# Ledger of designs, part 46: peptides against a protein of PDB entry 3WG5

Target 1, 218 residues: chain A of PDB entry 3WG5
Amino acid sequence: LAKNIVYVAQIKGQITSYTYDQFDRYITIAEQDNAEAIIIELDTPGGRADAMMNIVQRIQQSKIPVIIYVYPPGASAASAGTYIALGSHLIAMAPGTSIGACRPILGYSQNGSIIEAPPKITNYFIAYIKSLAQESGRNATIAEEFITKDLSLTPEEALKYGVIEVVARDINELLKKSNGMKTKIPVNGRYVTLNFTNVEVRYLAPSFKDKLISYITD
Target 2, 218 residues: chain A of PDB entry 3WG5 as posed
Amino acid sequence: LAKNIVYVAQIKGQITSYTYDQFDRYITIAEQDNAEAIIIELDTPGGRADAMMNIVQRIQQSKIPVIIYVYPPGASAASAGTYIALGSHLIAMAPGTSIGACRPILGYSQNGSIIEAPPAITNYFIAYIKSLAQESGRNATIAEEFITKDLSLTPEEALKYGVIEVVARDINELLKKSNGMKTKIPVNGRYVTLNFTNVEVRYLAPSFKDKLISYITD

## One batch from the design tools (peptide; made by RFdiffusion4, then SolubleMPNN)

Design b1_p11_5_s3 (from b1_p11_5 with L4E R10A)
Fold by OpenDDE base, seed 4:
Structure b1_p11_5_s3 (fold): chain B 218 residues (1-218), chain C 218 residues (1-218), chain A 11 residues (1-11)
Amino acid sequence: as target 1 above (218 residues)
Amino acid sequence: as target 1 above (218 residues)
Amino acid sequence: SGVEIPVLGAS
């Protein structure tokens, strides 16, 4: 019996236009192969809002389920990573990871201090993050608090509050736990029930370009 | 009793980056005044996909309900206009208007012939339009057919098939019919029940810049 | 100036 393929790719570091390219490439590969899903192992401290929004959009336009998996233990979906997760079809977290801290800023001053975003921008992102949460049937109140309180959650808290769907230690546990779950947002206009009963896991390596860019942005 | 304000603005012509600026300006004004809603009287043959997607995103990030009203009679929400409508909080159409015809193209050849989009692009927009429909609880099958069959619908058909929410002859009828309706997508993370019981209608005129740009793009 | 969504205090 032909196994359904699940792709797994890692995206680590700051969210930039290059990170968008990585997401796009990985999702595209998985789409082309009609994969059952792609799992993105995400570890990010945040990054650029524009890139983040583009990534969210790319995920939402995916022809296959995109699972954001905050992994490995010690990783975070911080700031932009939270938005990306909230924009995805399913969020999983490994134990010892975190999600949240979504307050927008304009950048850093020369002394490394945060340049605060004006209320207009903050309010824009509050509306945006709440929309992502609501569209995905996730906790919009907590989503707002990711900004207003700079809230960060553990996997257990995030699960409890309905921010995420799965806590899993590894890919195998993720697949087992998410099997039979419906996507939190549509895939190609439909909510999909994930079927991980007989799957082949394929790991996608970063391209040479991806590696180079990661090196430049670190 | 202080009347709730409903803004009304017209957006006509091709969807471009300038059209985005118009949407952004109008919505921002309405947001700043904490309007009950903004109604955008839309008449468009379509336009640029990037601008369209930005407009959709701007609508979805609105702090107030954005009602797309295909108006006046004879107007259309064609192509990009359909996506914009499907991305909005409520769609209304006047009798004698149309919606649909969403097949993406790459542009026009020198002879005026359509340059067909490759299947990859078409499929991208199929996924996108279906997602918009599903997110808004609208008919995703018809949304797909707007592309695959280049389908156009009358207001009555669109209403019947659950693509739109209201058929109305004018702003007053629109307000009356939409009163008490829930938004089809969240506003600031919540589905809003529209309250048009005691409203003041304020018309927004195009800026000088808007007028100039419209003149340049026509 | 692009808006950034970093972790506050991760400097």
Scores: peptide ipSAE 0.034, ipTM 0.274, DockQ to the pose 0.080
Fold by OpenDDE base, seed 2:
Structure b1_p11_5_s3 (fold): chain B 218 residues (1-218), chain C 218 residues (1-218), chain A 11 residues (1-11)
Amino acid sequence: as target 1 above (218 residues)
Amino acid sequence: as target 1 above (218 residues)
Amino acid sequence: SGVEIPVLGAS
């Protein structure tokens, strides 16, 4: 029986234009091989709004299911990471991870204080994050509170509140639990039922450029 | 007669957090020496909104007049550069320079296309740029059109429309023409009359770090 | 070229 392929890739660090390039590369590889899905192990403190929106769009345009997996334990899908997750076909979290803290900021002052986004910008991202939640059938009220209250959730809370779909300790548990689940957003106009029966897991390594940029930004 | 000191420094390239550090360092040096003014030779295609707003604030908090000089010929105060100029105590432009093109963008797509800012963000920056113009007694209508029409102006047009105060070919002409002018915004709560009689011009060199970052971003 | 807009940073 021809084994279904599931790709696994890692994206760690700040969300930038380079992070978009990573998503694009990884998803493209998985699309070319007609993978059953790609799982992105995500660990991010946040990043740029433009890159985030582009990544969300790239995920939504994917020819295959894109699963965001907040991993490993201690990781977060903070700020931009939450938007990316909410824009994806399925969200999973490992125990000991977090999601939320989505308040838009203009940046940091020289003293390290946050420069608050003006109400107009904040309201834009409230509308945007609510749209992502609504389109994916996830909790739009909590999505709004990720901004308005700067709320962060545990995996257990996020699952309970209908923000995410899976809590899993590892890739094998994720595949097992998500097998037979429908994607929360369409793939090529259809909600896909995930089939992780008899799958081959293929890990995508970061490119040399990926490693270099990560080194410079860390 | 103790010579009044005027500092001249250059800021070139994209407006980033590092550009803020340059402004802060240069202004601080000039403040410490109780300079009559600092002239910043500005050449920028634009950059980050957060850095831009921080730079504007740093200029407004300056203990001495900060003159933005779009220089040399061929340079621009594009996008973020226009906001910085409008937030300054005096704007000068060299012949063959430009100012404007202030439409906020979220960034660039992978194909190099501009990702447009949502109306809420655009409207924020319209209000912001108009405020800068109004506070400085400059043309707020044209300031708005820098965004709404993505308008760019020549030095002659900018002077004619009351966006800038001086057209000058070099530092000497700038000092001569701006001598006796009042700052367009307060310095320590007072509008300062510039006194460029018997001045010593001191050029500030970029730091090694300034040069390195410029090299990496170019 | 436009003004590049806000960073979504973790607080």
Scores: peptide ipSAE 0.096, ipTM 0.520, DockQ to the pose 0.702; fails the geometry check
Fold by OpenDDE base, seed 1:
Structure b1_p11_5_s3 (fold): chain B 218 residues (1-218), chain C 218 residues (1-218), chain A 11 residues (1-11)
Amino acid sequence: as target 1 above (218 residues)
Amino acid sequence: as target 1 above (218 residues)
Amino acid sequence: SGVEIPVLGAS
């Protein structure tokens, strides 16, 4: 029986336009091969809002399920990473990771202090993050608190509150636990049931450009 | 007679944290050698506000004059580039370049449309850009209009309106025209008179990291 | 091309 393919790729560092290019490339490869899903191992402290929104859109336009996996232990889906996760078909976290801290900032002042976003921007992102949570059937109240309280959650808390779907130590446990789950958002207008019973895991390496960006952003 | 050194370095592309690193490195080299000045050949469509503010601060903290030169012909100091220029000790432009278009944006929507900044942010940047203009004795009304009207100016217009100090075709003409000018902001608390009568021009090459960033951001 | 403002930075 032809094994269904599950792709795995890593995205690490700041969310930028180049991170969008990584997402687009990885998802496109998986789409072309009609993969059962792609898993993105995400570790990010945050980044640009525009790049984040484009990534969310790219995920939502995916022809296959995109699973965001906050991995490895010690990683985070902070700020922009949380929005990306909430925009995805399934969220998983490894033990010892975190999610949240979604407060929009204008950046860092010369003294390294945060320049706060004005209330109008904060309110825009509150509405946006709540919409992502609502569309995916995730906890919109907690999604709002990721901004208003700058809340960060453990995997266990995020699972408990209905922000994420899976806590898994590795790809094998993730595949096992997510097998038979429905996507939290539609794929091509349909909620897909994940089938990981007979899959081949294929790792996608970063391109030269991806490596270069990671080297610069790290 | 020991020739005074004038450094020249190029900064091209999006304004990011890595662009800050370029500015910092280039200015530091010129400071260490007690250069008469450093000229930064700037070509940017804009970038991040935080990186821009940090660059402005780094220029203001410089122990030597930092001249922003919008170069070559066809280049721009757009958006963040205008703020950087207004924060500098002297602004020059080559014929066929532009400056302005300083409207703050949240970024680009999925459709490539601009996500407008809320009025509170716009007002913050209006105040900020006007302060830079006022501190440097440049046209604060035009600086405001760079945001409110999203105005772009030619070198000739920018000179006429008192936004910039020099229009020059090349480094030699720039040095000639700016010789004997006072810096528009203090260097170590003093307005410096530029002395370009007996100078050696030294070009700084981009580091490996700088080249890498340029390759990714282009 | 405007000044791109919001960094969704981690606190």
Scores: peptide ipSAE 0.114, ipTM 0.576, DockQ to the pose 0.749; fails the geometry check
Fold by OpenDDE base, seed 5:
Structure b1_p11_5_s3 (fold): chain B 218 residues (1-218), chain C 218 residues (1-218), chain A 11 residues (1-11)
Amino acid sequence: as target 1 above (218 residues)
Amino acid sequence: as target 1 above (218 residues)
Amino acid sequence: SGVEIPVLGAS
């Protein structure tokens, strides 16, 4: 029986237009190879709303399941990362990671203080994040509180409250626990049951451009 | 009589957090030397709203006049560049440049189509751009139309409609034409009359980091 | 090219 391929790629740092290109490239490679899924190891403090929305759309248009894995320990899917996760086919978190803190900001003042978004923008993103949660069958109340209370959750809390689907220490545990799960959003108009029984794991390396951008933005 | 110093620096490409750092660095150098003004040669297709708002605030906090000069011919102060210009002490344009096209967007879809901002966001930026125009004594109706009609103007149109203050072919003509003009916004709480009678022009080079970022984002 | 809307920052 032909081995099912699962791709694993890392996305680390701020969400930007370059991060969109990373998502697009990685998903495209996995689509071309008819992979069972791609796992994106995500570690982000947040980033651009536009890039985030494009990433969410790219995930929703994927021909294969996209699993967001908040990894390694110490990583976060903060702010934009939470939206991306909520827009994905499955969310996993490693122990010692976090998710949430989704309050939209206009930026930082020169003194380092946050410039708050006006209520109109905040309300837009509340509606948006709730829609992502509702479409994925995740906790829309908590999704709203990620903004209104700037709430952050542990993996255990996120699992308990129905924000995420899996807590896993590594890729092997993730594959084991997510085997037989249905995607939380459709793939090609259908909810897919993940099959991780006879899997070849393939790691995708960042491109030279990806490495260069990471070096400059870090 | 001690020569008045005018600094000239170039900012080219997308408006990002790195562009904010460029503005901050250049203005700080000119402030430290008690320059008569700094001229920023601007060529941008647009960029991030957050970085733009921070740049506008940094200009407003400047201890010296900041002149935005859309230069060279073929350059634009498009989108975020228009907001920056409207937030500045004086706007100049070279022949063959443009200003406007300020519609806020959520980004570009994978097919290259624009994802429009929701009306709430569009209305926020209409209010914001109008405030910049009003505070600077510039045409707030045209500022609104930069968004609502995605309007772009030539230097001649922008001057005619009271969006900009100067059309100039080069730095020498800019200095000559802007000599004796009052800043359109205050410097340290006062409208300043520019004195370009006995000027030393000093060009600021981009930092190594600025060059590297430009190379990657271009 | 439009103004890219606000950053989602973690506070």
Scores: peptide ipSAE 0.074, ipTM 0.575, DockQ to the pose 0.787; fails the geometry check

Design b1_p11_5_s4 (from b1_p11_5, 4 letters changed)
Fold by OpenDDE base, seed 1:
Structure b1_p11_5_s4 (fold): chain B 218 residues (1-218), chain C 218 residues (1-218), chain A 11 residues (1-11)
Amino acid sequence: as target 1 above (218 residues)
Amino acid sequence: as target 1 above (218 residues)
Amino acid sequence: SGVELEVLGAS
């Protein structure tokens, strides 16, 4: 039985293999405690596609609902962050945040120019992001446009277009608005109706490793 | 005499040497036409520090007011974009945009982790960004925190903290709100009061080179 | 010195 516990953890910065470890650790803790959900406060400019895909898979394998919350105001679920969000059970955004800009690149040249991904890779990620949107019942056309048009959206636009489920200013508003919502993807093969009635909110702290990595990757 | 002409141009993507060329071209066109101002619709995640500094210098050398407008909603003046904005005659932001996250890095490692700048470089950019803020009569403490705390702000916060001058939904609202405002830095040694009464708005298109570079750097 | 002021990482 899920406890009336909701974990909240922050993931900030570039998506890397270390970000996977953070997601894995946080989700595992919340799973072990049979939490109602974990809310990941996400602020990322993007990062590595491989790490992103692993994170998406880890979220999809979660025994509990994983809510991606683009927070605080000014934060983004940019690039890899959008994929992660689209792979999650629920997407929330704070006002003044953004989502999108998902075009894959091969990296940066020595002059700081983007090295474009070949069409094959771009098309792969178009298919991938569309699948994430479709599987989660979100707007697959917009998901594609996050790549093809390098589109970024406000929370209000993202909500309007069916990319996200909640706009919330803070955790309390998020819990209130998302209470009774169904997860957009299954949890252990079933769509879960979130129950945030009288929940205990527990904040997870970054590990020393998480801090060190954030320090090295910031 | 400045004509009742305002140019609008878009600069999107990474800040590179090509972005400098775009700024230079756009500003030069507007200078040649003795425009009242040029509005640069900026959406950037950042880029090269050298290109950024050159762009700031080009803006500061402009014969006409250069207004940085973080637009559309979902856009950012992130990292290098914040420096550019702080180096401009007026900063406007659309609702749902962001500014900040100005920590300098040396690049990305092969694993996608950030290579941190040494303290000497970080301190250089702290001094630099503070100078831009001070010279433009903007909040130098927040400018520093864009680096030291990796701070990002909403338009409303940025306005509140005295980082920017205008929040505007579109060009028409920007023109209306900024009419009668003084530039935050001098134009040809003098602070200019913007006159957007009965202005003709002219949109500048990206060159073929600009499009190609955006295509290669997106 | 290739100092980068980037917020968006390579996906």
Scores: peptide ipSAE 0.027, ipTM 0.311, DockQ to the pose 0.213; fails the geometry check
Fold by OpenDDE base, seed 3:
Structure b1_p11_5_s4 (fold): chain B 218 residues (1-218), chain C 218 residues (1-218), chain A 11 residues (1-11)
Amino acid sequence: as target 1 above (218 residues)
Amino acid sequence: as target 1 above (218 residues)
Amino acid sequence: SGVELEVLGAS
């Protein structure tokens, strides 16, 4: 029996292999306790494409629903964060947050200028982000434009365009609004109806390792 | 029954979350086929500490032995590559390769100078690398010196100091020399005796994704 | 040089 538990954890900063470890740890805890879901409060400017792809894969392998929540107000799911969100079972955003700006780059030159990715790389990520959107029943055209136009959206725009599922100011409103929603991707091969009726909310803190890594990458 | 199969795959370039995906894919294939082992031909200058830690964890969770082979001649398991090797079930090196240089850095300044890690971070990785060496029955003093002295070793030195288990010029010599060796860490809670008697060698090629990521990171 | 998926100008 699924416990009437929802876990909440925070992931902030650049998307790296350390961020993967945080996702893995948090999801594993929630899986072990047979939680109804885990909510990841996400605030990221982006990061490594490889870490992003591993995180997406880890979310898709989750035994429980993973909800990406762009939170708090002022936070973003920028670049890599958008891919992670699109790979998740449900996307929520707080008012005053943003999503998008997914154009891949090779890095920064010595003068701080962006080194553009070659067309082959850009096209790969266009295909990838469209696949994430299509598999989750989200707007693949807008997902492509996150790259081709480097588009960024407000929560209201993202909801309107069918990129995200929920706009919520806090965890309680998120649980209320998402109660009874089907996951946008399957859990263990099945689309799950979220049941947030009479749930206990449990917060997961970063480990010492998570704190150290965040300190190194900040 | 374990199939008389040994997989061989190549991982080259910077250690990133894409490298994690390669490790995960290769190990998963070998696990699915109940291979006797997988040999990862590794050539890396290092990379992200977070990706490294995830790779180590993935190796330690493997249902089959994972052998890190620093190959071909001229290759290195530098920095992150050394940690990965120390986290594996067996380390081999080809003549003319190197291992070590594990000092963590925060990155590079605009002028290309190294940004030194604060003592707290350096000490964390000293503790971590010593733990990997101790858990695998390898030389923890030398493992520490890979950081504190930024030490790099030849295969002969690494073998002499008890950092690695095998010096081999090719896969056939590696299989011959490692036949009957016990894994340096457990597989599914048990130390495994490698059986390379009458094995079939199967090579795994990089996926299209792996090639793209390597192209992006090179 | 790995592909970075970062917002341009995010400090």
Scores: peptide ipSAE 0.043, ipTM 0.345, DockQ to the pose 0.099; fails the geometry check
Fold by OpenDDE base, seed 5:
Structure b1_p11_5_s4 (fold): chain B 218 residues (1-218), chain C 218 residues (1-218), chain A 11 residues (1-11)
Amino acid sequence: as target 1 above (218 residues)
Amino acid sequence: as target 1 above (218 residues)
Amino acid sequence: SGVELEVLGAS
């Protein structure tokens, strides 16, 4: 029986237009190989809303399941990362990670204070994040509170409240726990049951371009 | 029976990107020699959150147990140091040391006053520190209070409240007391029982670069 | 522009 391929790739740092290119490249490679899924190890403090929305769209257009895995321990799916996770086919978190804090801002002042977004923008993102949660059958009330209360959750809280589907220590535990789960959103118009019984795990390295961007955003 | 090697290295001063390089180098050396553990003698007033998070990740990715030892007497694992400790396989403190005071800040004003972090950032780090505590089976309530109350603890208090595992006067007492303890987080996906019955202690010196940076950041 | 989150330990 041909081994089902599962791709694993890492996306770390701020969400930018270059991060979109990483998502697109990684998902495209996995699509081309007809992978059972791709796991994106996500560690982000947040970033640009435009890039985030494009990434969500790219995930939802995927020909294969995209699993967002907040990993390793100490990582976060903060702000933009939460939206990306909520737009994905399955969310997993490692112990010691966090998710949430999704308030839109216009930027930071010179003193590091947040420049608040006008109510129009805030309300837009409330509607948007609620829609992502509702579409994926996740907790829309908590999704709203990620903005209105700037709420952040542990993996255990996020699992308990129905924000995420899996808490896993590593890729092997993730594959084991998510085996037989249905995707939370459709793949090509159908909810897919994940089959991780006999998989080959393939790690994707960042491109040279991907490596260069991590240096510029630090 | 081949003597188990235990490495001991010191990290002192502010947590920066250079401190990450020290952690990475020291742990890598100990990994290469298949050491039973590395003990990091930590004395820090705090530092950068980004560097701290990277250090936590590096520790949790270690192929061997990493013991954070707040040492010598008079040292602290303040702020960023507490997060690093909570992310480690075992925490020890010498008598006369302290741990805690973990409130995130944006920096210091020209008059030395703290620039408070916005609630978004504070809540993010509350979730993060609670997650580190929960993952390691340490007191998550106290971990939160390290931020919300800016709490600092003595070794005896930290031990009593289940924040740390060992109070030890020196390396020999640390090895003796931690012998047979399980790591508080996994090593390569498994909880390891420490074996310090027949050890060779090897001290790692700071690199020339490590010495130079300590001079520039002071 | 890394948001430097200084984690203050109260001295």
Scores: peptide ipSAE 0.025, ipTM 0.287, DockQ to the pose 0.131
Fold by OpenDDE base, seed 4:
Structure b1_p11_5_s4 (fold): chain B 218 residues (1-218), chain C 218 residues (1-218), chain A 11 residues (1-11)
Amino acid sequence: as target 1 above (218 residues)
Amino acid sequence: as target 1 above (218 residues)
Amino acid sequence: SGVELEVLGAS
């Protein structure tokens, strides 16, 4: 029996237009190979709202399930990362990771202080994040609190509150736990039951450009 | 008589957090050397709102006059670049450059189409750009139209409408024309009369990091 | 950390 393929790729750092390109490339590769799914190991402190929205759209337009996996331990899906996760087909988190802290800002002052977003912008992102949660059948109340309370959750709390679907220590445990789960949003207009029986895991490496961007941003 | 120093630096490309770092570095160097002014040769199609706002603040907090010079011919201070210019102590443009087109967007879709900003965001930036124009004694009506009409102006139009202060072909002409002009915003709380008599022009080169960022983004 | 907004000109 031909093994189904699951791709695994890492996206680390701030969410920017370059991060969109990484998502697009990785998902495209997995789509072209008719993978059972792609797992994106995500570690981000946040980033750009526009890039985030584009990434969410790219995920939602994927021909295959996109699993956001907050990994490794110590990683976060903070701010923009939370939106991306909530926009994905399945969210997993490793122990010792975090999700949340989604307050929109206009940037940082020279002293490192946050430039606050006006209420109109904050309300826009409240509506947006709630929409993502609702569309994915996740906890929209907590999604709102990621903004209004700048809430951050542990994997266990996020699972308990119905923000995420899986807590897993590694890819193998993720595959085992997510096997038989339905995607939280449609793939090609249909909710898909994940089938991770007899799969081959393929790791995608960053492109040269991806590596170079990381070198500049880190 | 010790020559007063005028620094000249180039900032080209999209406005990002890296662009902020460039502005900060260049202005800091000029401040440390007690320059008469720094001229930033700006060529940008636009960029991030947060980075733009931070750049505006950095300019306004400068200990020396910061002159935004849209240069060379063919360059633009488009979108975010317009805000930066309007936030600066003096705006100059070379012939064949443009300023304006300030409509805020949320990004680009996969098909390259613009994701429109909601009215609340658009209105925020209308208020912001008008504030910059008013604070600098520039045409706030045209500043609004940079958003509402996606207006772009030639240097001659921008000068005529009171958006900019100088049209100059090169640095030497800029220095000659701007000599004796008052800054459009305060420097250290005071409007400064520019003195470009007997000045030495010092060109600042991009750092290695600046060059690397440009290599990745181009 | 917050979500950051973008202002881009129509290309």
Scores: peptide ipSAE 0.043, ipTM 0.326, DockQ to the pose 0.736; fails the geometry check

